# Designs tried in a protein design run: peptides against a protein of PDB entry 5CWW. Part 120

Target 1, 194 residues: chain A of PDB entry 5CWW
Amino acid sequence: VPKLQGPFDFDLNPEDEQDDEVELKDIYVIGEKPRVADLMRGEEEELEMMKEDQHNGLSLNIICLLSTSGQVKICLDIDGVEAQWLPPRSKNKRLFAPPPEPPSLLTFQTFDTLKPAEVTPDGWPMFSEDATSPYSFYVTHPAGITYISLTPWVFRLESELQSDSEAGTEFRIDLLAKGQGSERDRIFTQTRTQ

## One batch from the design tools (peptide; made by RFdiffusion4, then SolubleMPNN)

Design b2_p28_7_s3
Fold by OpenDDE base, seed 2:
Structure b2_p28_7_s3 (fold): chain B 194 residues (1-194), chain A 28 residues (1-28)
Amino acid sequence: as target 1 above (194 residues)
Amino acid sequence: SRTDKLAQKLTELAKRRRAEREAERALE
């Protein structure tokens, strides 16, 4: 049985966002691409297929959070929170290990998918996948559908994480952090026929 | 700024990952 993970601590939340004010409705997780070294332990056949895909992902889990108001928060799992399984009910009184420090997520970007006038108390925005890209997805709300793509920065970030040279890394990361270049396009808007 | 802190944390991550790879290569 998977262990319920959380609560998560959010690092670098926007200063104006009180975490208590944001009601989360949905979560979309983009799993990390396996490291090449970890892949080498697998069957040779999987290795050949994955070699072509090795350059096509981020070696970090991305956690997207969606609020009732249509706010999307893009978070990075820098610490590498592994899926925890409930230990089998061994009767042994495991000494109360201090509760592990709550995992922290790094807030990369926050943006809205709805206009203030489109936000409704009963609104239920949802994530849906894009079958063409693991780093693209949709936010569906009764008011409309928004396409989101993380591709403008994901591959650049991974390039920095895989680089064997420190030269220019700080500068390029600074540009990446300031750019916050997720693509966001409203592809459908429901016109309320008054 | 928030973005400066973000950049710092990501840079630290990149450095950590590089160090891990260098250590792994040194063991081979």
Scores: peptide ipSAE 0.620, ipTM 0.941, DockQ to the pose 0.793; fails the geometry check
Fold by OpenDDE base, seed 1:
Structure b2_p28_7_s3 (fold): chain B 194 residues (1-194), chain A 28 residues (1-28)
Amino acid sequence: as target 1 above (194 residues)
Amino acid sequence: SRTDKLAQKLTELAKRRRAEREAERALE
């Protein structure tokens, strides 16, 4: 039986966001690319093909959360939350290991996809994937469709995570953290027929 | 600031990943 994972603690949530006030409507998960070390166990020929693919993704899970208000929260799984399975009910009273600390997600970025006037109590925003890119997706709402791309920062972050040099890493990560350059483009707006 | 803490955590992650790779290379 899969262990129910959650609730997740959100680290670095905006101070003004009371956890209880944000009604989540949808979740979109972008799985991590396999680590280079895990790929090294394969045949050499597959390694060359996979090396090209290794440069094309983030070695972290990304969890996108969507609220009723059209707020998107981009979270990173820094700790590498693996799927935990409940051990088979072996009869032995395993000493209750202290409950593992709830997994935490790092809140990378939060932004809105709807204007305040477009937010309705009955609004139902949803994620949808972009078949052309694993790091791009859409938020659909009755008021409109917003294209989102994480590509502007994902590849830069991965470059820092894979770098063998510490030189300049702190500076580049600081710029990345401050810039948070996710693309957000409203591609369709429902015209209110007056 | 929140962004400073974010940068710190990501930097720590990068350091951890480097250390992991270095440890793996040392075992080979």
Scores: peptide ipSAE 0.621, ipTM 0.941, DockQ to the pose 0.802; fails the geometry check
Fold by OpenDDE base, seed 4:
Structure b2_p28_7_s3 (fold): chain B 194 residues (1-194), chain A 28 residues (1-28)
Amino acid sequence: as target 1 above (194 residues)
Amino acid sequence: SRTDKLAQKLTELAKRRRAEREAERALE
């Protein structure tokens, strides 16, 4: 039986966001692409196929969180949260080891998909995938549909994570952190029929 | 700033990943 994972701590949340104020409605996970090093242990044929794909993905899990207000939070799993299985009920009263520190997600970016006037108590924003790109998705809400793409920064970040040179890495990552650069486009707006 | 901390954490990750690859290559 899979262990319920969480709660997650969110590292570098915006200071103005009280955790209590953000009700999450949906989660969208973009799985990491396998790292070259992990593939080197596999069959050569899988290695070649994955080498071509390695240039097309991030070697980190991305966790997108969607609030009732249409706020999207893009989080990175830096620590590599692995799927945990419930330990077999061994009867041993293992002394309550302090609960392991909840896994932390690094908050990369937060942005809104709805205008304040579009936020409704009964609104149910949802994620949907983009079949054309694993790093693009949609947020659907009764008020409209927003296209989101992480591609402007994902590949650049991966390039830094795969770089064998330290030269300029700090500078380029600083630019990434400051720019963030997720694309966000409202592709549909529901016109209120007067 | 938040962005500075973000940059720092990502840079540390990049360094860690590089070190891991270097260690793996040294074992081969």
Scores: peptide ipSAE 0.620, ipTM 0.940, DockQ to the pose 0.804; fails the geometry check
Fold by OpenDDE base, seed 3:
Structure b2_p28_7_s3 (fold): chain B 194 residues (1-194), chain A 28 residues (1-28)
Amino acid sequence: as target 1 above (194 residues)
Amino acid sequence: SRTDKLAQKLTELAKRRRAEREAERALE
């Protein structure tokens, strides 16, 4: 049985965000691209389809979190959270295993999709996928629909993670971290007909 | 700053990934 993983610790969360105050409504996960080394153990036919996909993805899992207020948090799994299975109900509760340290996610970016006046107590924002891109998605709310794309930084980050040269890496990553250039466009706004 | 720490952690990840690839190539 798959173990529900969590709670996650959010590293580099904004200092002003009390984690206890953010009510999460939805989660969107973008899985990491498969590593070539892991694929070489598979059948040759699966290798060809995966080679085309290898150039177009991040070798990190991306976890997107959505709050009741329409806040989106983009988190990166740097440590590689593997799927944990529930230990078999072996009766020997070894009581003394220190609770495994909760997996940590790195908070990359946080932004709002709703204006303060659009936030309602009964509002239920939701993620939906973009069929045209694995790194783009929508946030739907009764007030409107927002398109989000991670493509402006995802491929640049992957290029740095795959680079064989240290030259300029620190500088380019610093620019990437400061720029945080996710695209965010409101594509539909529901006009309240008064 | 938060962004400086973010950049540091991502840079450390890049260094780790490079070192892993270099070690793999040295064993071949």
Scores: peptide ipSAE 0.620, ipTM 0.941, DockQ to the pose 0.795; fails the geometry check

## One batch from the design tools (peptide; made by RFdiffusion4, then SolubleMPNN)

Design b2_p29_1_s1 (from b2_p29_1, 12 letters changed)
Fold by OpenDDE base, seed 4:
Structure b2_p29_1_s1 (fold): chain B 194 residues (1-194), chain A 29 residues (1-29)
Amino acid sequence: as target 1 above (194 residues)
Amino acid sequence: LRVAQLSEEQLKLLVEKLTALVNKRKAER
């Protein structure tokens, strides 16, 4: 039986009282791609294909959260949440090891997909995948459809994760974090027929 | 459409955690 994983602790600044009021409606997970180092233990040929395909995915899980207001939070799974299975009920009263610290999701970016005037009480925004890229997706809402792409930063982050250079890591990560985040494009807007 | 900018504290934490992760992975290689 799969173990229900959660709650996830969001390293949300508790001072952002506004974030606690965000009702989540949907979650979109982008699974990690295998690390090059982990692949090197396998087929060298697969490694060469992955090196040639500039589309090396991020070696981190990405968790996208969508609120009722159309706000998207892009979170990174730093701890590597593995699928946990309920251990067979062995009768031994194993001393409750303190519950493992809930996996921390690191919020990378937050952005809106709806204008305030487009937010409706009955509006139900949803994620949908882009079949052309694992790092692109859509947010659909009655008011419109927004295309999202994580590609602008995912490649740079993975490049840093795979880099052998320790020098300047913090600086490059700082630039990445402060830089342009995800691409966001409203591809469709519902015209209110007056 | 607004991009909610991370607070300075959130940004600092983000950078710290990502840097730590990167360094950890580099050390494991």
Scores: peptide ipSAE 0.516, ipTM 0.907, DockQ to the pose 0.689
Fold by OpenDDE base, seed 3:
Structure b2_p29_1_s1 (fold): chain B 194 residues (1-194), chain A 29 residues (1-29)
Amino acid sequence: as target 1 above (194 residues)
Amino acid sequence: LRVAQLSEEQLKLLVEKLTALVNKRKAER
């Protein structure tokens, strides 16, 4: 049985959001692509299928959070949270090891998918996957559907994580953090017929 | 649609943490 993971600590919440009890409605997780070094311990046959998939992914988990207001928060798992399973119900008094420190999620960016006038108390946004891209998804709401793509910055971040160049790393990361974030496109809007 | 921007201090911390991660990954190779 999978173990529920969390609570997560959130690093770098924008100051303006600290006072607003952001009610979370949905979570979307994009799992990390396995690193080549970790694959070398696997059987040779799994290695070929994974090599083609490795060139186009991030070697970090991404956690997307969606509020009732349609705000999306993109977080990076720097600590590398792995799937945990409930220990088998063996009767022995295992001394409860102190609960591991909760993993920290690093907020990379936050953005809205709804206009203030589109936010309703009974309106609930949801994530849905894009079958054509692992780093793209949709936010669906009664007011409309928004396409999101993380591809523009994910590729650049992975290039830094895989680069042999030590020179200029901080500068390139600064440009990545300050640069254009995720793509957003409202693909459908429900027109209220007055 | 507004992007909630990180403060300058938060942005600095983001860059610091990501740079440290990148450098760690480079040193492990």
Scores: peptide ipSAE 0.514, ipTM 0.906, DockQ to the pose 0.799
Fold by OpenDDE base, seed 1:
Structure b2_p29_1_s1 (fold): chain B 194 residues (1-194), chain A 29 residues (1-29)
Amino acid sequence: as target 1 above (194 residues)
Amino acid sequence: LRVAQLSEEQLKLLVEKLTALVNKRKAER
């Protein structure tokens, strides 16, 4: 039986997110790419081809959350939430180890896809994938469609995660965190016919 | 379109956690 995962704790929410019950409407998950070390258990020849593929993904799960207002929250799974299965009901009442601390999601970035005037009570924003890139997606709403790409910072973050250099790591991570370089482009806007 | 920026404290914590993660990954190699 699959173990239900959650609740997820959000360690970092923007302070400006007032306690207004941000009603989440959709979730988009970008699964992690396999770690080099886990792949190295295979044949050496596959290593060279896989090194090229590793440059194209993040070795962390990304969880995107979409609110009714069209707010997108980009979260990183830094704890590496693995699919947990309930152990087979072995008859032995093993003292349940204290439940592991709920996995924490790290909020990397929060941004709007709708203007305040475009937010409607009946509006239903939804995620949709970009078939051309695993780190790009769309937010669709009756008011418009917004293209989002995480590629700019994902590449940089993965470079740090794969780097053997300790020099300047904190500085580069600081630049990543401050730059928050997700691409956001409104590709379609529904004109209100008066 | 508004970008909700993390507070300076939250940003500091983000950097700290990511740096710790990077260092952990380096130590596991």
Scores: peptide ipSAE 0.515, ipTM 0.907, DockQ to the pose 0.749
Fold by OpenDDE base, seed 2:
Structure b2_p29_1_s1 (fold): chain B 194 residues (1-194), chain A 29 residues (1-29)
Amino acid sequence: as target 1 above (194 residues)
Amino acid sequence: LRVAQLSEEQLKLLVEKLTALVNKRKAER
């Protein structure tokens, strides 16, 4: 039986995010690309195809969260959340090992997709995939559609994760974190018929 | 459209955690 995983702890919420119960409306998950080490355990032919694909992905899961206000939070799974199964019901009440610490998600970026005047009580933002890229998606709302792309930083982060050089890593990560992260473009706006 | 920016402390922690991850991945090779 699959084990229900969660709650997730969110590390690094912006201070201005009042603990107001940001009602999450939708979640979009971008699964990690297989790591070279995991590939080495497979058949050689699958290894070559997956090595070419490794240049086109991040070796971390990305969790995107969408609020009712149209705020998007981009989180990284640093711990590597794997599917867990419930142990078979062996009758022996083994001692309550303290529950493992819940996996933490690292908040990388937070941004809005709606203007304050576009937020409505009955308006529900939703994620939708981009068939052309696993690292691009849309936020759809009655007021408009916003295109999001993680590509500006994903490949740079993966380059650091795969690099053999320790020199300048912290500096490049600092630049990546401070930089304009995700691309965000409003591709459609609903004209308010006055 | 507003970008909620991380505080300087949060940004420092982000950089620290990502750097630690990068270093961990390097040590596993």
Scores: peptide ipSAE 0.515, ipTM 0.907, DockQ to the pose 0.796

Design b2_p29_1_s3 (from b2_p29_1, 14 letters changed)
Fold by OpenDDE base, seed 5:
Structure b2_p29_1_s3 (fold): chain B 194 residues (1-194), chain A 29 residues (1-29)
Amino acid sequence: as target 1 above (194 residues)
Amino acid sequence: LREVELSEEEYQELVKILTALVEAEKAKR
């Protein structure tokens, strides 16, 4: 997984009045769905496994950012799409390509995984993968574990990206954005022994 | 658990950018 190292440029970063200084501690990257062209280079067995994953994957990279406070920002990598649109620059101009600009991130959703009372200076939240789903993950903190799933909206967004219909796109995107449909469930809470 | 609410302006920008992204991806085909 290419570690997107910051700095990130945010095309949209919502203001949070409660967290003036969001210190990022962890990054979780969900890679884009492999392109069919990349699949054709693999062995037939790898091709079959990836075909099943193709129907459930997003054609965009998702960058999840985790703060010390347990705030999660779910961002879409917009530049990953744009870079695919640039005609392959002829081999000879590689020498003077400006350094790749940091990826532009679009913040799709921002939410907390911790209550204010659960945030501690010594307790850092961390991402961990869900082995059962590429679009699900956990935020682990000493106070508790939160399950997050992006599946509800990822599928809808991918459907729009793959649709041939131009009609009603804005309306469907509006509904998608309003729904802010990430699943978030606290699956474990550490009982403070009084 | 809290969710950060988008302002109306931020929401409109989100929709605009996502729509542009979708339209752009479609234009590649």
Scores: peptide ipSAE 0.597, ipTM 0.941, DockQ to the pose 0.781; fails the geometry check
Fold by OpenDDE base, seed 4:
Structure b2_p29_1_s3 (fold): chain B 194 residues (1-194), chain A 29 residues (1-29)
Amino acid sequence: as target 1 above (194 residues)
Amino acid sequence: LREVELSEEEYQELVKILTALVEAEKAKR
């Protein structure tokens, strides 16, 4: 039975010619901004504050994947979109609920946080949150700390998601994808004390 | 630090999927 690979089944896993085997070590999830409709049950002041904060949020979940080599994959969770477009899977109660299909992730960007010489078997990278921004975080490793910010593209993507115009969407998305990706700055490097 | 460059095909696919996602989200309104 050909798996109806819906148009969204594309695990765009960019083939990294340098990293044949990406072993995932850590996951960092940035939840979607709350829907205004869900906020209408809150206090009006909280709703206003959340609306202001929502201007800086994305209506999609972001899944960041970190490998043992310090490679980061920034992925968008597109399952919420697919589940609506996938024709209701025929109610054939096959007793075995297929294991929840892994979330369909769209890889937006992939980059390294470590130099090849910094990768060690004993040192694994980890995510750390940035308390100042939901769309910024750190990758910490014994060799150094890398700051990452998704803000350069998140705002533009959200603007497209919230736009009333369907005209030119593909063109603007093309510009977004070709444009500035995630910010990535090494903020600390461990000096090898010889 | 290295960034993994997408192939042209991967890039076009990314754009296609993102566009479809945006259109789908707009259609829910």
Scores: peptide ipSAE 0.598, ipTM 0.941, DockQ to the pose 0.751
Fold by OpenDDE base, seed 2:
Structure b2_p29_1_s3 (fold): chain B 194 residues (1-194), chain A 29 residues (1-29)
Amino acid sequence: as target 1 above (194 residues)
Amino acid sequence: LREVELSEEEYQELVKILTALVEAEKAKR
């Protein structure tokens, strides 16, 4: 397994036997929903704007990775949960803080946006935002455009993160992981005029 | 379009990590 010598540490990175050399070309980041407690330290005006944007968002950062082949990896940043609790280190020790450990990524889902016949050496897929939803985006390639929505599972995962019930968590997570993942729809295909 | 299927081991690991994450977040409240 080529260890992606990327800036990311993967806690889970599924092996793809068909894509031995995943060359990453693009990254799309969906920031976590701001915590109300963190907003309370900001200016009152920023607090009001963020309250109105009741964006039903995930309390975790999502990192989407796109390969040259049009493969998308949807990863969760799980370190964002740990970093908030380290007490501010006292000013004086010039101990070279070890470089911030790269965020640990958990690969949630991996899928192709291109058919094998659509992959070309000169064709690069790219992410594009959806202005209508923070949890939806496009993969644009000369062969076509694919719409992706994370909404189906993001809502369920956030519901678990916000739930007060400890009972049945593993079971519900199991159902979430086995259930329908991200929506993926080819909205445009370039017809090769033969 | 293909989806990369998780092995049973990878799937179990995913579920474990997600469960631990959810539990850790709940314990912070």
Scores: peptide ipSAE 0.600, ipTM 0.941, DockQ to the pose 0.784
Fold by OpenDDE base, seed 3:
Structure b2_p29_1_s3 (fold): chain B 194 residues (1-194), chain A 29 residues (1-29)
Amino acid sequence: as target 1 above (194 residues)
Amino acid sequence: LREVELSEEEYQELVKILTALVEAEKAKR
């Protein structure tokens, strides 16, 4: 998995009037669905696991950013798609490949996982994976644990990317953007034992 | 829990970029 090292460039980064200085503490990356051609080089067992996941994966990398306040920003890596448009730069050019331009991120959704009263200087949230789904994860904080699932919109976006229909794309994307985004559920809250 | 609401302009830009992305992927086939 190419470790997307920051800094990130944002094509769209909505302003949050309540959080002027978002200090990022953690990053969670969901890699794009592997291409079939790359799978043919793997062992048969890896191929079977990836085939089951292939029907439900997104053809784009997703980058989740977590702030000290528990704000999550869900971003799409759009440069991965643009780089497919750049004709393969001929192998022959010079030694110092300019550092790969930081990936351009498109912010799809931004939401809180903590209430303002739960935010403390001594406690910061962290991401953790969900072993049952590649497009679900947890935000863990001393105040509680929040489950997040991207599955509802990821499926719709992938369906558009794979569709042969040229008609109505903008309309369906509009519905996707206005519709239900990521699922959020607080699965655990630490009761302050007074 | 709060969700950050997009402005109308930000929303339109999101839709525009996503649409262009989808159309571009289709044009490769």
Scores: peptide ipSAE 0.597, ipTM 0.941, DockQ to the pose 0.771

Design b2_p29_1_s4 (from b2_p29_1, 11 letters changed)
Fold by OpenDDE base, seed 1:
Structure b2_p29_1_s4 (fold): chain B 194 residues (1-194), chain A 29 residues (1-29)
Amino acid sequence: as target 1 above (194 residues)
Amino acid sequence: LRVAELSEEQLEELVKILTELVDKRKAER
């Protein structure tokens, strides 16, 4: 029986100044790509094709959260949420190992897709996929559509995760974390006809 | 409400956690 995973704890939640509980409306998950090392248990010929795939994705799950206000939170699954199965009911009351700590999500970035004036009580933003890129998506709201791309940082982060270089890692991660982060472009705005 | 970007302190912690992750991944190879 699959074990239900969650609730997820969020690490590094921005201190939302006001207690207005950011109501989550949608979740968009970008699954991790398998690590080449985990795949290398197969035939040598698949290795060459997989080397090209090494550059094609992040070896971490990305979880995007969308609030009613159009806030996007980009989270990384650092712990690697593996499918947990309920231990077979072996009758032996072996001391239940303390329940594994709930998986924590690391907040990488947060940003708004709506202006304050565009936020309405009945306006619900939603995620939609970009069929052309696994690391790009849209936030659709009645006020407009925002294109989001994680590509500016995803490949750089993966390069660090796969690098054998010890030198300059912290510096490059610092640049990555403090950089512009995700691309965000409002591709459509509904003009309020006054 | 403008959702505040990660604070400087949070960014520093983010960098720390990611660096530790990178180091962990290197040690596992």
Scores: peptide ipSAE 0.553, ipTM 0.905, DockQ to the pose 0.598
Fold by OpenDDE base, seed 5:
Structure b2_p29_1_s4 (fold): chain B 194 residues (1-194), chain A 29 residues (1-29)
Amino acid sequence: as target 1 above (194 residues)
Amino acid sequence: LRVAELSEEQLEELVKILTELVDKRKAER
């Protein structure tokens, strides 16, 4: 029986987010790419196909959350939520280990896609994929369309996750976390015909 | 609606957690 995973706890929320007031409308998940070490165990043919896709994706799931207000929260699945199966009921009364802590999502970045004046009660934003990049997507709202790309940081983060370098990791992660983060570009704005 | 940015404390925690993750991944290799 598959174990229900969730609800997800958020380890980091922006201080200004009254979590209770943020109504989520959509979720966009970018699945992790297999780790290079896991790829090395595969058949040689799969290795060649992934070498051409040199854009080594992140070895973490990315969960994007979209609020009614057009706020995007980019979260990382650090725990690597694998499909957990309920352990077979072994008859032995081994002390139930405390239920594993619910999987936590690490908030990496938050940003708005809508101006306050663009937020409407009847308008809700939605995610849509970018067919050209697994780490890019759109937020579509009646007021406009915003392009988002995680590429500025995803590959750098993966490089750190795969790095054998012990020195300077914290510094590079600090630069990554405190940097500009995701690219955001309003590609379309609906002109209100007055 | 202010762009909800992570606080300085949250950013520090983020860096800590990510660094720990990197270290964990290194130890598993």
Scores: peptide ipSAE 0.552, ipTM 0.905, DockQ to the pose 0.635; fails the geometry check
Fold by OpenDDE base, seed 3:
Structure b2_p29_1_s4 (fold): chain B 194 residues (1-194), chain A 29 residues (1-29)
Amino acid sequence: as target 1 above (194 residues)
Amino acid sequence: LRVAELSEEQLEELVKILTELVDKRKAER
């Protein structure tokens, strides 16, 4: 049985969110690209498909959080949270190892998908995948659908993580963090037929 | 609802943490 992981601690939360308990409605996880070393144990056919995808993935898990207000929080798993399975119910009183420190998530970006007038108490925003890209997804709400793409920064971040260049790393990361970040496009708006 | 963007201080910390991660990955090669 998969172990439920969480709650997550947030290393960086926007100050404006500290007072309002942001009620989360949904979570979307983009798994890290597999390590080449782990692929060497697989069949050759799986290796070829994964090699093409390896050039286009991040070596970190991305966790997207969605609030009732349609706010999206993009978080990076710096600690490398591995899928944990519930230990088999062995009868032995193994002293509960202190629960491992909750995994910390690094907030990379926060943004809204709904206008203030579109936010309703009965609203239920949800994530949905984009079948054409692992780093793109949709936020669906009764008021409309928003397309989101992480591609503008994900590939640049991976390039830094794989770079042998010692010079200018901080500068390039500063440009990445302070840039426009994720692409957002409202692809559908429900016309209120009054 | 203002888009809760990261503060300048939080962005500086983000840059620091990511830079440290990149440096760590380089040292492991």
Scores: peptide ipSAE 0.552, ipTM 0.905, DockQ to the pose 0.626
Fold by OpenDDE base, seed 2:
Structure b2_p29_1_s4 (fold): chain B 194 residues (1-194), chain A 29 residues (1-29)
Amino acid sequence: as target 1 above (194 residues)
Amino acid sequence: LRVAELSEEQLEELVKILTELVDKRKAER
């Protein structure tokens, strides 16, 4: 029997200065790509193709959350949520195994896609896929459409995860975390026809 | 509602967690 995954705990939430319960409206999941090491365990001949395919994506699941206000939260699955099967009901319920701590999501970045004046109580922002890139997507709202791309940091983070170099890792990760993260461009704005 | 950006403390923790992850992945190879 498949184990229900979740609830996810958020280890790092931006301290919302305001106790306003962020109502989530949509979720967009970008599944992890196979690790290069796991791919290499097979055929040696794929080594040459893998140099060109270095763009295979991130070896972590990405979970994007969208609020009613158009706030996007980008989260990383650090624990690696694998499909867990319920252990067979062996009669020895080790009653005392602390329930495995729910998988935690690491908040990488948060940003708005709507201006305060564009936020409406009846507004329904939604994610839409980009057919051209698995790491790009749109936030659609009646007020407008925002393009989002994770590509500026995803490749660099994967490079660190795959690197054999220990030197400068913390510094490069610091630049990733504190730098301009995801690309965000408003591609369409609905003009109020007066 | 201004989306609160991650605080400096949260960013430091983020960097720490990601660095630990990278180190763990290196040790597994």
Scores: peptide ipSAE 0.551, ipTM 0.904, DockQ to the pose 0.595

